Peptides against a protein of PDB entry 1Y74. Designs and how they scored, part 56

Target 1, 57 residues: chain A of PDB entry 1Y74
Amino acid sequence: LGLERDVSRAVELLERLQRSGELPPQKLQALQRVLQSRFCSAIREVYEQLYDTLDIT

## One batch from the design tools (peptide; made by RFdiffusion4, then SolubleMPNN)

Design b2_p28_8_s4
Fold by OpenDDE base, seed 5:
Structure b2_p28_8_s4 (fold): chain B 57 residues (1-57), chain A 28 residues (1-28)
Amino acid sequence: as target 1 above (57 residues)
Amino acid sequence: SEVQRLVEELQRLLERIQRLLQLLDTLL
Protein backbone atom coordinates (compact mmCIF):
# COMPACT_ATOMS: atom_id res chain seq x y z
CA LEU B 1 0.00 0.00 0.00
CA GLY B 2 1.42 3.33 -1.09
CA LEU B 3 0.03 5.37 1.78
CA GLU B 4 1.11 2.91 4.46
CA ARG B 5 4.58 2.59 2.93
CA ASP B 6 4.99 6.35 2.63
CA VAL B 7 3.85 6.93 6.22
CA SER B 8 6.22 4.23 7.47
CA ARG B 9 9.14 5.72 5.55
CA ALA B 10 8.27 9.21 6.77
CA VAL B 11 8.32 7.99 10.38
CA GLU B 12 11.68 6.30 9.76
CA LEU B 13 13.12 9.55 8.40
CA LEU B 14 11.78 11.50 11.36
CA GLU B 15 13.45 9.07 13.74
CA ARG B 16 16.76 9.42 11.88
CA LEU B 17 16.47 13.20 11.93
CA GLN B 18 15.80 13.19 15.66
CA ARG B 19 18.80 10.92 16.32
CA SER B 20 21.08 13.21 14.31
CA GLY B 21 20.66 15.92 16.93
CA GLU B 22 21.15 18.62 14.29
CA LEU B 23 17.51 19.79 14.39
CA PRO B 24 15.22 20.80 17.25
CA PRO B 25 13.30 17.61 18.07
CA GLN B 26 9.94 19.02 19.22
CA LYS B 27 8.37 19.67 15.82
CA LEU B 28 9.79 16.44 14.43
CA GLN B 29 8.30 14.51 17.33
CA ALA B 30 4.96 16.25 16.89
CA LEU B 31 4.83 15.28 13.22
CA GLN B 32 5.81 11.71 14.06
CA ARG B 33 3.03 11.55 16.65
CA VAL B 34 0.51 12.71 14.06
CA LEU B 35 1.66 10.10 11.55
CA GLN B 36 1.46 7.36 14.20
CA SER B 37 -1.82 8.60 15.70
CA ARG B 38 -5.04 6.60 15.84
CA PHE B 39 -6.55 9.18 13.53
CA CYS B 40 -3.90 8.56 10.89
CA SER B 41 -4.32 4.81 11.36
CA ALA B 42 -8.07 5.15 10.81
CA ILE B 43 -7.47 7.14 7.64
CA ARG B 44 -5.08 4.45 6.38
CA GLU B 45 -7.73 1.82 7.08
CA VAL B 46 -10.29 3.77 5.04
CA TYR B 47 -7.73 4.22 2.29
CA GLU B 48 -6.96 0.50 2.26
CA GLN B 49 -10.63 -0.36 1.92
CA LEU B 50 -11.09 2.14 -0.90
CA TYR B 51 -7.88 0.99 -2.56
CA ASP B 52 -9.16 -2.57 -2.66
CA THR B 53 -12.53 -1.45 -4.01
CA LEU B 54 -11.43 1.18 -6.52
CA ASP B 55 -8.01 -0.28 -7.42
CA ILE B 56 -6.28 3.06 -6.94
CA THR B 57 -2.78 2.87 -8.38
CA SER A 1 24.44 17.37 3.98
CA GLU A 2 22.90 14.05 4.98
CA VAL A 3 20.33 15.82 7.15
CA GLN A 4 19.37 18.08 4.27
CA ARG A 5 18.88 15.05 2.00
CA LEU A 6 16.71 13.37 4.62
CA VAL A 7 14.61 16.52 5.03
CA GLU A 8 14.12 16.78 1.28
CA GLU A 9 13.02 13.14 1.04
CA LEU A 10 10.66 13.67 3.97
CA GLN A 11 9.13 16.69 2.26
CA ARG A 12 8.50 14.68 -0.91
CA LEU A 13 6.87 11.91 1.11
CA LEU A 14 4.63 14.34 2.98
CA GLU A 15 3.53 15.87 -0.32
CA ARG A 16 2.63 12.42 -1.67
CA ILE A 17 0.75 11.59 1.51
CA GLN A 18 -1.14 14.87 1.28
CA ARG A 19 -2.18 14.15 -2.31
CA LEU A 20 -3.68 10.83 -1.25
CA LEU A 21 -5.47 12.50 1.65
CA GLN A 22 -6.84 15.10 -0.74
CA LEU A 23 -8.19 12.33 -2.94
CA LEU A 24 -9.92 10.76 0.05
CA ASP A 25 -11.39 14.14 0.97
CA THR A 26 -13.04 14.34 -2.45
CA LEU A 27 -14.55 10.86 -2.06
CA LEU A 28 -15.86 11.28 1.50
Scores: peptide ipSAE 0.465, ipTM 0.852, DockQ to the pose 0.592
Fold by OpenDDE base, seed 1:
Structure b2_p28_8_s4 (fold): chain B 57 residues (1-57), chain A 28 residues (1-28)
Amino acid sequence: as target 1 above (57 residues)
Amino acid sequence: SEVQRLVEELQRLLERIQRLLQLLDTLL
């Protein structure tokens, strides 16, 4: 789904940005942790349920 | 630069994610 794909791509970009060494890693890591958190996982699950039943986005 | 391009893509993704979350908030 779009949300799952976008979250996965965002995590990939954050990992690449951390490896570049051109930006302070702490805030990048924090954002990555949020995107990979159980909270975001739960939101994605709800989104997928609604998507499957109602075909919203 | 490459980093600038990656940051811009990341920003677009985060904005799209936020829009989907806002839509979801209206449904829940």
Scores: peptide ipSAE 0.468, ipTM 0.853, DockQ to the pose 0.614
Fold by OpenDDE base, seed 3:
Structure b2_p28_8_s4 (fold): chain B 57 residues (1-57), chain A 28 residues (1-28)
Amino acid sequence: as target 1 above (57 residues)
Amino acid sequence: SEVQRLVEELQRLLERIQRLLQLLDTLL
């Protein structure tokens, strides 16, 4: 699903950016934690249910 | 740079995520 794919890709990019060492890692880590939080997981679950029903992408 | 390219892609993803969240907010 679009949201799940985008979140997963965003996390991947954040991990790459952290490994590059060219940017301060703290804010990148914080954003990654948000994207992997239970809150975002719950939103993705709701989105998946709605997507299956409505195809709202 | 590669880092700048990755940052730009990340920004686009975050904006797209935001738009989807806004859509959900509209539906709820």
Scores: peptide ipSAE 0.469, ipTM 0.853, DockQ to the pose 0.599
Fold by OpenDDE base, seed 2:
Structure b2_p28_8_s4 (fold): chain B 57 residues (1-57), chain A 28 residues (1-28)
Amino acid sequence: as target 1 above (57 residues)
Amino acid sequence: SEVQRLVEELQRLLERIQRLLQLLDTLL
C-alpha cells in the first residue's frame, strides 16, 4: 500500500543518511523511531482498512 | 550531492505521508 511503501522507503533513507555520517544522527534516529513505532503501525492498519473502501489518493 | 538528493527524497516522502495522515484525520 502507498502509505506503508512510503514509510518503508522513508526509513530506508533515514538509515542511509545515518550511515553517511554527514548529518547529526539524533534527529534522524528520532524520526526513524517514530516511523517504526506502534503508533505508526496502527495508523497504517487503519489506512489498510479504509483504503479499498475509500480509494484514498 | 548524494546526501542532498536523499534528503530531498525524504522530504517529498514525508510530505506525502503527512497528506495521507491529514486525509485520514478528516475521515475519522
Scores: peptide ipSAE 0.467, ipTM 0.853, DockQ to the pose 0.584

## One batch from the design tools (peptide; made by RFdiffusion4, then SolubleMPNN)

Design b2_p29_1_s2
Fold by OpenDDE base, seed 1:
Structure b2_p29_1_s2 (fold): chain B 57 residues (1-57), chain A 29 residues (1-29)
Amino acid sequence: as target 1 above (57 residues)
Amino acid sequence: SAERLARELQELLEFLRRLLEEVEREERE
């Protein structure tokens, strides 16, 4: 499933942006925390369960 | 390089936003 991979990639990109120092880190860190939150994990789980139930990939 | 990474991130976030909009639509229906 692409959602988990896309979220992980987004976090990776945010970490790189923080290391570059070219952008204020506060908003980047906030977004990273959101993407790694229990909420996002729960949504991802529901998404995966839906695909499992519907037998679609 | 930051600009390139920002563009890639934006594309991913746009995808996630579209997904959320679809979920929200399904919840309303």
Scores: peptide ipSAE 0.040, ipTM 0.488, DockQ to the pose 0.040
Fold by OpenDDE base, seed 2:
Structure b2_p29_1_s2 (fold): chain B 57 residues (1-57), chain A 29 residues (1-29)
Amino acid sequence: as target 1 above (57 residues)
Amino acid sequence: SAERLARELQELLEFLRRLLEEVEREERE
């Protein structure tokens, strides 16, 4: 499983985009908050459990 | 550039989306 790592990478990229100032930061920051939310962490946990059970490729 | 980072982010998000779709599909079936 690499979902946690992928989410972390996504957050990193969003932070870079925000710092660049070339794009309005509001939507980027909102997406970052979603990815770091307890909701997403819960979904990730469910995914990991399902991955182990269903052998998702 | 912001454009390059945006493309990389988009690809990553699309990958995550596909993973979620796989989970949803497996749960529906």
Scores: peptide ipSAE 0.041, ipTM 0.487, DockQ to the pose 0.040
Fold by OpenDDE base, seed 4:
Structure b2_p29_1_s2 (fold): chain B 57 residues (1-57), chain A 29 residues (1-29)
Amino acid sequence: as target 1 above (57 residues)
Amino acid sequence: SAERLARELQELLEFLRRLLEEVEREERE
């Protein structure tokens, strides 16, 4: 699955946006922390299990 | 059902991926 890769890319983009100063950094940091949280990791794990079971394409 | 939840999650992830692609495009412009 590419979900972990997509999340990693999202985090990278958020870091770049923070450095650019184009947007207020606080909300971007908050979103980054959420994406890196155990909560999101657990959701990803469940999704991957369902993906394997249901053969989602 | 598990199947419905999986479809909804897939749709959400696809939406987020498209949104990220748009952000990447805007950053390049």
Scores: peptide ipSAE 0.047, ipTM 0.490, DockQ to the pose 0.239
Fold by OpenDDE base, seed 3:
Order: structure tokens, then C-alpha cells, then sequence
Structure b2_p29_1_s2 (fold): chain B 57 residues (1-57), chain A 29 residues (1-29)
């Protein structure tokens, strides 16, 4: 089960991309906020419950 | 089914992970 880890890594990479200045930061910040939103947290919780119940991997 | 949707979501997340890893490697080069 690596969804939480992958989301955290995605946020880290987005922060690095923002600091590099190679890309406009607005869309990167928007994506970061989506990944850190309560919505994504709720989806992650549902995913983890299904993972435990169905033994997906 | 719930299992089908879970598999599809997992595949999407794995794709995104691989994409981000490629971006990270390119930034280091």
C-alpha cells in the first residue's frame, strides 16, 4: 500500500519544480493543493479500505 | 465492479508515479 507515500512524493516533486522556476508556478500550486485537499484524503481513505477488503495487490 | 474500478485507479496511480520519476530524472540531468 503506497498511495499515501506516492501522494507525498508527488507533492515533494511539485515543490521542487516550483522552486526551480522552469515552469509557471500557478498550475503546479493548484495541483499541489488538489493533492493535499480533504477530497483527496477522503478518496485515499476509501482506496485503503477497498485495498484491505479486496486484497488488490 | 468495485474490483475493476480499484484496478483501474491503481494503474492510473502507477502511471503517474512513473511519469513523476521520469520528470525527476530529467531535472537532475
Amino acid sequence: as target 1 above (57 residues)
Amino acid sequence: SAERLARELQELLEFLRRLLEEVEREERE
Scores: peptide ipSAE 0.045, ipTM 0.496, DockQ to the pose 0.241

Design b2_p29_1_s3
Fold by OpenDDE base, seed 3:
Structure b2_p29_1_s3 (fold): chain B 57 residues (1-57), chain A 29 residues (1-29)
Amino acid sequence: as target 1 above (57 residues)
Amino acid sequence: SLEELLRELEELLRFLEELLRKVEEEEAR
């Protein structure tokens, strides 16, 4: 689904930003950790299940 | 905890908002 793709893209962008050194890396890393967390994965799973059940366009 | 994670997420969102504001201000110069 779009959410999984968007999360993956966000992580990719955060990794690039960290490598550039143009921004404070600590907060970028923290955001990356949140997006890759078990909590975020669980929320994504619930979203996908609800999406399938409710047939939201 | 979930509460701690949400607090950290809120702080990160505020940080991103501030960064976006700074970028917009720079582009306006």
Scores: peptide ipSAE 0.038, ipTM 0.465, DockQ to the pose 0.213
Fold by OpenDDE base, seed 4:
Structure b2_p29_1_s3 (fold): chain B 57 residues (1-57), chain A 29 residues (1-29)
Amino acid sequence: as target 1 above (57 residues)
Amino acid sequence: SLEELLRELEELLRFLEELLRKVEEEEAR
């Protein structure tokens, strides 16, 4: 688990990259929107449920 | 649509793969 934390960290990094202006900000912003979307949240939820069901440790 | 979203995701993933490659190359120096 911890996928939610990893996604949150990725969003933080994307925000920093957007502020730096070193990379195409429009694509970074689009990626951030995807990571914060209901779709991504649903995929994360399914993954976490499968992880719990399979008892992967 | 879902298909449009998936296409955009694929493009963004390709972009990330390229960025990761560049980071790895820089770290290897």
Scores: peptide ipSAE 0.042, ipTM 0.466, DockQ to the pose 0.298
Fold by OpenDDE base, seed 2:
Structure b2_p29_1_s3 (fold): chain B 57 residues (1-57), chain A 29 residues (1-29)
Amino acid sequence: as target 1 above (57 residues)
Amino acid sequence: SLEELLRELEELLRFLEELLRKVEEEEAR
């Protein structure tokens, strides 16, 4: 399970997109804030626990 | 109104589609 890595990669890509100026930065920043929020981290942790418990393939 | 909500959802979907396209472009570089 690499959800933490995937979230980190998503944040990196969002930062690149913000620097390119090709898209309005406000929505990108909002999405980045959501991905880096304590709420998102808590949900990720719950997901990982459930994933381990249920052995989802 | 429901009409306004649907318009907002359409705008969000267009934004997400553009974002995904740009992400794919960046990953290809």
Scores: peptide ipSAE 0.036, ipTM 0.466, DockQ to the pose 0.237
Fold by OpenDDE base, seed 5:
Structure b2_p29_1_s3 (fold): chain B 57 residues (1-57), chain A 29 residues (1-29)
Amino acid sequence: as target 1 above (57 residues)
Amino acid sequence: SLEELLRELEELLRFLEELLRKVEEEEAR
């Protein structure tokens, strides 16, 4: 799995959407902050470890 | 706090779900 890559891509897309001005930027920024938070990073790390250990399909 | 972060995440997910629904409805035209 590549959750780090997926999160990075999601952040990139959010930044592009913010620059376009087509959507309310405040909510997009808040979502970006959530995805880049230490909490989200910690949960991602735990998920990746469990995925590797348990061979989840 | 964790509770505040989870509340914000839930609100943002609902916002995204509504946006996706609107996009799908517009694309179906």
Scores: peptide ipSAE 0.040, ipTM 0.470, DockQ to the pose 0.234

Design b2_p29_3_s3 (from b2_p29_3, 20 letters changed)
Fold by OpenDDE base, seed 2:
Structure b2_p29_3_s3 (fold): chain B 57 residues (1-57), chain A 29 residues (1-29)
Amino acid sequence: as target 1 above (57 residues)
Amino acid sequence: SEEERRRRLEEEYEELLRLYEELQRLLAL
């Protein structure tokens, strides 16, 4: 699903940005925690129930 | 170079911002 893919990519980018050392890591890490939380997983579950897995947009 | 590294970082940050906005749109359902 688009949501799962976008979350995964966002987490990847957050990890890269944190590793760069050019930005304060705290807020980036906090956002990453939210995106990897059970709450976010529950949201993805609801989203998956409402939308088809086929997304070629 | 340092400039290339900075450019890549800026591009990654901009992509993150775009994804954040997209996630907000998706979560609006």
Scores: peptide ipSAE 0.314, ipTM 0.809, DockQ to the pose 0.577
Fold by OpenDDE base, seed 4:
Structure b2_p29_3_s3 (fold): chain B 57 residues (1-57), chain A 29 residues (1-29)
Amino acid sequence: as target 1 above (57 residues)
Amino acid sequence: SEEERRRRLEEEYEELLRLYEELQRLLAL
């Protein structure tokens, strides 16, 4: 689904931005932790369940 | 070059911002 792909892409970008060393890593790392948290995963699961019948992409 | 690296980093940051905005819309359900 779009949400899962967007979260995965966002995490990838956050990791690249952190590795660049051009930006303070703390806020980027915090956002990454939120996106990879159990809470976010649970929200994504609910979202996917609700939208499975409407859009499987 | 440093310019190319800066450009790529800026593009990655801009994409992240777009994704953040999209995620906010999606989370509104």
Scores: peptide ipSAE 0.315, ipTM 0.811, DockQ to the pose 0.590
Fold by OpenDDE base, seed 1:
Structure b2_p29_3_s3 (fold): chain B 57 residues (1-57), chain A 29 residues (1-29)
Amino acid sequence: as target 1 above (57 residues)
Amino acid sequence: SEEERRRRLEEEYEELLRLYEELQRLLAL
């Protein structure tokens, strides 16, 4: 689904930006932790359950 | 080059911002 794909891409970008050293890493890492949290995983599960039959891409 | 690296980082940051906005919309369900 779009949500899972967007979360995965956002995490990838956050990791790259942290490795660049051009930005303070703390806030980027905090956002990454939120996106990889159990809470976000649960929200994605609910989203998939509600929308899977309408849009599975 | 340094300019190319800076441009790539800017593009990555801009993509992240777009994704953040999209995620906020999706979280509204």
Scores: peptide ipSAE 0.312, ipTM 0.810, DockQ to the pose 0.586
Fold by OpenDDE base, seed 3:
Structure b2_p29_3_s3 (fold): chain B 57 residues (1-57), chain A 29 residues (1-29)
Amino acid sequence: as target 1 above (57 residues)
Amino acid sequence: SEEERRRRLEEEYEELLRLYEELQRLLAL
């Protein structure tokens, strides 16, 4: 689903940006932690339950 | 080059910002 793809891409970008060393990593890491949190996972699961019948991608 | 690296970084940051906005919209459900 769009949410899962967007979260995955956002995490990928956050990791790349952190590895670049050109930006302070703290806020990037904090955002990554939020996106990979159990809370976000639960929200994504609910989202998927609501929309799986409409779009499984 | 340094300019190319800077450009890639800017593009990645801008994409992240766009995704952040999109995620905010999606999470509003």
Scores: peptide ipSAE 0.315, ipTM 0.811, DockQ to the pose 0.610

Design b2_p29_3_s4 (from b2_p29_3, 21 letters changed)
Fold by OpenDDE base, seed 3:
Structure b2_p29_3_s4 (fold): chain B 57 residues (1-57), chain A 29 residues (1-29)
Amino acid sequence: as target 1 above (57 residues)
Amino acid sequence: SAAARRAELEREYEELLALHRRLEELLRL
């Protein structure tokens, strides 16, 4: 779904931005940790179950 | 090359900001 795809893309971008070394990594890394947390995964799972048939892309 | 790299980084950051806004909108449903 759109949420899973957007989270995955956000994580990819955060990793690229951190590897660039042009930005302070701490806040980017913190955001990545939040997006990859068990809590966010659980919320995403519930969201995807509720909106599985909806066009959110 | 340095200017191109900065421009790429800026585009990546802008895309991240757009995704952030999109995620916020999705979570408000």
Scores: peptide ipSAE 0.272, ipTM 0.793, DockQ to the pose 0.595
Fold by OpenDDE base, seed 4:
Structure b2_p29_3_s4 (fold): chain B 57 residues (1-57), chain A 29 residues (1-29)
Amino acid sequence: as target 1 above (57 residues)
Amino acid sequence: SAAARRAELEREYEELLALHRRLEELLRL
């Protein structure tokens, strides 16, 4: 689904941005942790359940 | 080059911002 794809891409970008060393890593790392948290996973699960019939892949 | 590296970083950051906006939109259900 679009949500899962976008979350995955966001995490990838956050990792790349952190590895660049050109930005303060703390906020980027914090956002990455949120996106990879059980909270976000639960939200994604609910979202996918709600839109299962809509085929928002 | 340093300029090319900065440009790449800027593109990555801009894409991240766009994704953030998209995620917020999706989460409004």
Scores: peptide ipSAE 0.267, ipTM 0.791, DockQ to the pose 0.659
Fold by OpenDDE base, seed 1:
Structure b2_p29_3_s4 (fold): chain B 57 residues (1-57), chain A 29 residues (1-29)
Amino acid sequence: as target 1 above (57 residues)
Amino acid sequence: SAAARRAELEREYEELLALHRRLEELLRL
């Protein structure tokens, strides 16, 4: 679903931005940790269940 | 070049900002 894809892409971008070394990594790492947290995974699961039969792409 | 690297970083950052906005919209259900 769109939410899963967007979260995955956001994490990928955060990893790339951290590897660039041009930005302070702390806040980027913190955001990545939040997006990969159990809480965000649970919210995504609920969201995906609610929109199981809907086109949210 | 350094200019090309900066441009790539800027595009990645702007895409992240766009994804942030999209995620905010989706999470409002």
Scores: peptide ipSAE 0.263, ipTM 0.790, DockQ to the pose 0.589
Fold by OpenDDE base, seed 5:
Structure b2_p29_3_s4 (fold): chain B 57 residues (1-57), chain A 29 residues (1-29)
Amino acid sequence: as target 1 above (57 residues)
Amino acid sequence: SAAARRAELEREYEELLALHRRLEELLRL
């Protein structure tokens, strides 16, 4: 689904931004941790169930 | 060049911000 894709892309970008070394990593890393957390996964699962019949691309 | 690297980083950051806005809107339920 679009949500999963967008989360995955966001994580990819966060990793790239951190690897650049040109930005303070702490906040970027914290956001990445949130997006990859069990909490976020659980919310995504609920969301995907609620919008099962919707195109959220 | 350093300028090219900065521009790339800025584009990546801007895309991240756009994704953030999209996710925020979707998750308002």
Scores: peptide ipSAE 0.272, ipTM 0.792, DockQ to the pose 0.655

Design b2_p29_4_s3 (from b2_p29_4, 15 letters changed)
Fold by OpenDDE base, seed 2:
Structure b2_p29_4_s3 (fold): chain B 57 residues (1-57), chain A 29 residues (1-29)
Amino acid sequence: as target 1 above (57 residues)
Amino acid sequence: SLDELLKLLEELLRELQELVEEAEEHLAR
């Protein structure tokens, strides 16, 4: 689904940004942890359940 | 790039907002 794809892509980009050293890594790492957290996984699960039921543009 | 990341985050927030709005609308029925 779109949200799962976008989260995965966001994590990938965060990892690249951390490796590049263009930006301070602390906040990027924290954001990556949030996106990979159980909380975000639960949100994605709810999203997937609703996405199959609701018509979201 | 940072620009691409920001655009993705904006899209994520938009999708989440739409999801919440639709869910609230359906629950209010």
Scores: peptide ipSAE 0.050, ipTM 0.507, DockQ to the pose 0.032
Fold by OpenDDE base, seed 3:
Structure b2_p29_4_s3 (fold): chain B 57 residues (1-57), chain A 29 residues (1-29)
Amino acid sequence: as target 1 above (57 residues)
Amino acid sequence: SLDELLKLLEELLRELQELVEEAEEHLAR
């Protein structure tokens, strides 16, 4: 779904921002870790399952 | 309800997407 794509894109962007040096890297890296965590992946999976089942569009 | 929570999450994700797009434009120099 779009959520998986958006999370992947967000991680990619965070990596670029860290390399640019325009922002302090510590908080960016922490956010990246959260987005790549098993917990976040599990939440995404639940979201996708419920979204498909309930069809809230 | 669960439906309401999912809708709220979708809204937050849309806002995040807009911020991502803006950041991408700033990096595209």
Scores: peptide ipSAE 0.039, ipTM 0.515, DockQ to the pose 0.398
Fold by OpenDDE base, seed 1:
Structure b2_p29_4_s3 (fold): chain B 57 residues (1-57), chain A 29 residues (1-29)
Amino acid sequence: as target 1 above (57 residues)
Amino acid sequence: SLDELLKLLEELLRELQELVEEAEEHLAR
């Protein structure tokens, strides 16, 4: 779904930004950890289940 | 870019907000 795609893209961008050295990496890395956490995965699962159930378009 | 990342995060938050609103409407019925 769109949410999973957007999360994956966000992680990719965070990794690129960390490698560029243009910004302090600590906060970027912390955000990446959050997006890849079990918590965010659970939220995504709920989103996907509700999306299917409610047929949100 | 940072701008692109922020836009993606805003889109994610928007999608979550829309889902919450839809769920609230259904639960209130």
Scores: peptide ipSAE 0.050, ipTM 0.505, DockQ to the pose 0.033
Fold by OpenDDE base, seed 5:
Structure b2_p29_4_s3 (fold): chain B 57 residues (1-57), chain A 29 residues (1-29)
Amino acid sequence: as target 1 above (57 residues)
Amino acid sequence: SLDELLKLLEELLRELQELVEEAEEHLAR
């Protein structure tokens, strides 16, 4: 779904930002860890289930 | 870019908010 794609895109951008060195990497890495965490994955699963059930459009 | 990242995060939060609102409406009957 959109959330999965958005999370993946966010991670990609975070990795690029870290490689560029334009910003301090620590907070970017922390955010990336959150987005790639099992917690975030669980939230995404709930999101997908709710999205299917409630048909949010 | 940082701007693009922030926009994506805002979009994610908006999607989550919409889910919460819909869920609340259903729970409140």
Scores: peptide ipSAE 0.050, ipTM 0.505, DockQ to the pose 0.032

Design b2_p29_5_s1
Fold by OpenDDE base, seed 1:
Parts: structure tokens; C-alpha cells; sequence
Structure b2_p29_5_s1 (fold): chain B 57 residues (1-57), chain A 29 residues (1-29)
């Protein structure tokens, strides 16, 4: 499933984009906070349980 | 209940899209 790795990589990319200054950092920081939230972790656990059962494609 | 299930399904689709975007970026690095 690898979603924990992919979320961690998305956070790393958002941190790089915030440091480059090419984009307004406030929205990137807000998205990073969502991805690192307890809510996102709980949804990841549900995803790992239901991904093979639900056709989300 | 139905509205909460629909919101959950939408969040799962967004997480799947984040996965696809990360995999695409990693292929170009």
C-alpha cells in the first residue's frame, strides 16, 4: 500500500516548495499540517483496510 | 450516515491521487 511513505514524501516536497519561496508558503504549510494530522493518520488506516474492498478508481 | 460515507470516499480518492502524484514526481527525479 505504501501510503505512509507517499504522505511522508508529499510533506518533504511541500517543505522544499516552502523554502524555495516560489509559491505563497501559507497554503503549502496548511496542506502539510493536514497531511501530518491525526485525522490523516486515521484515514490512512481506513484506506489500508478498505482499498482492496472499495472500487475508488 | 450517508453524507459521512460520501465524504470518506472522497478523502480516500484524494489520498489515492496524492499517491499517484508522488509516484509521478519520483519517476522524474
Amino acid sequence: as target 1 above (57 residues)
Amino acid sequence: LDALLKLLEEVLRLLEEIRRVVEEVERHL
Scores: peptide ipSAE 0.065, ipTM 0.515, DockQ to the pose 0.273
Fold by OpenDDE base, seed 3:
Structure b2_p29_5_s1 (fold): chain B 57 residues (1-57), chain A 29 residues (1-29)
Amino acid sequence: as target 1 above (57 residues)
Amino acid sequence: LDALLKLLEEVLRLLEEIRRVVEEVERHL
């Protein structure tokens, strides 16, 4: 299951970018909150069930 | 129904783009 790892890695990278100060932290923090939301967890469950049956490319 | 399916497909495409960006960053670390 790659998507859970990829989301966790995306959150880690967003936390690093927030600490570097290179980018406005508010937008990065908002994106992090979205990725850590119950909504994204529910979408991940749908992804795991439907990804192999849907053409998303 | 069709509008909800299209929205779901769009969210799945965005998750696939996030995956590609993560893989690209990891290849340069």
Scores: peptide ipSAE 0.062, ipTM 0.516, DockQ to the pose 0.360
Fold by OpenDDE base, seed 2:
Structure b2_p29_5_s1 (fold): chain B 57 residues (1-57), chain A 29 residues (1-29)
Amino acid sequence: as target 1 above (57 residues)
Amino acid sequence: LDALLKLLEEVLRLLEEIRRVVEEVERHL
C-alpha cells in the first residue's frame, strides 16, 4: 500500500517546486493534474487490488 | 531537486508497470 502515499508525496513535492520557480510551472502543474486524475486513481485501485491478491513484494 | 526527480521517476515507473500489467490482462481477456 505505498503507491497512494508515494503519489500524494509526489503531488506535495510538485506543489513545492511550482512555488520555488526553479522549473517551468506549467509542466509541473500538468504532471500534478495527471497524478490527481480519476485515471491515476483507477489505476491505483487496480494496483491495490492486484497487490492484495498477488502479495507482490 | 534530485531526490524529488528520483521519486517522480519511481512513481512514473510504478504507474507504467501497472499500465503494462493492465494491458497484458486486457490482451488475454
Scores: peptide ipSAE 0.066, ipTM 0.514, DockQ to the pose 0.035
Fold by OpenDDE base, seed 5:
Formats: structure tokens, sequence, C-alpha cells
Structure b2_p29_5_s1 (fold): chain B 57 residues (1-57), chain A 29 residues (1-29)
């Protein structure tokens, strides 16, 4: 499952958007902090274990 | 218990949505 890669890529994109100055950085930084949180990492581990078992669609 | 499971399912759906958005953005770069 590429979710760790996709979260890392989402963080990279958020950092680029913060540097461009096109968007208010505070909300982007808050979202980045959520994605880099221990909470998000723990939920990602649960997701990777349960993805094939739970219908999340 | 049911409310906690529903919250977990919602967070899992949000992670799947983030994945889809990242894949979509990567296709347009």
Amino acid sequence: as target 1 above (57 residues)
Amino acid sequence: LDALLKLLEEVLRLLEEIRRVVEEVERHL
C-alpha cells in the first residue's frame, strides 16, 4: 500500500504551496502538522492492516 | 463503541480521499 508515500507526497506538496505564497500558509501548515502527527501515523498503520478487510468506499 | 468505530471509518475514508487527491495532482504535474 503506497499510503506512506502518498502522505509524504502530500506533505511535500503542502510545503511547496506554503513557499509559493499563493495560499494562506496557516491552514496548509495546520494540515501538514496533522499529516505528520503520531495520530495520523497510527491511523495509517490501522488503514494498511484493514484496507483489504473493510469496505471504505 | 459504535461512535468510535464510525469516527475511525471516517478518518480512513479521509485518508483514501487524500490518496486519490495526491494521485490526481501527480497526474497533472
Scores: peptide ipSAE 0.064, ipTM 0.514, DockQ to the pose 0.299

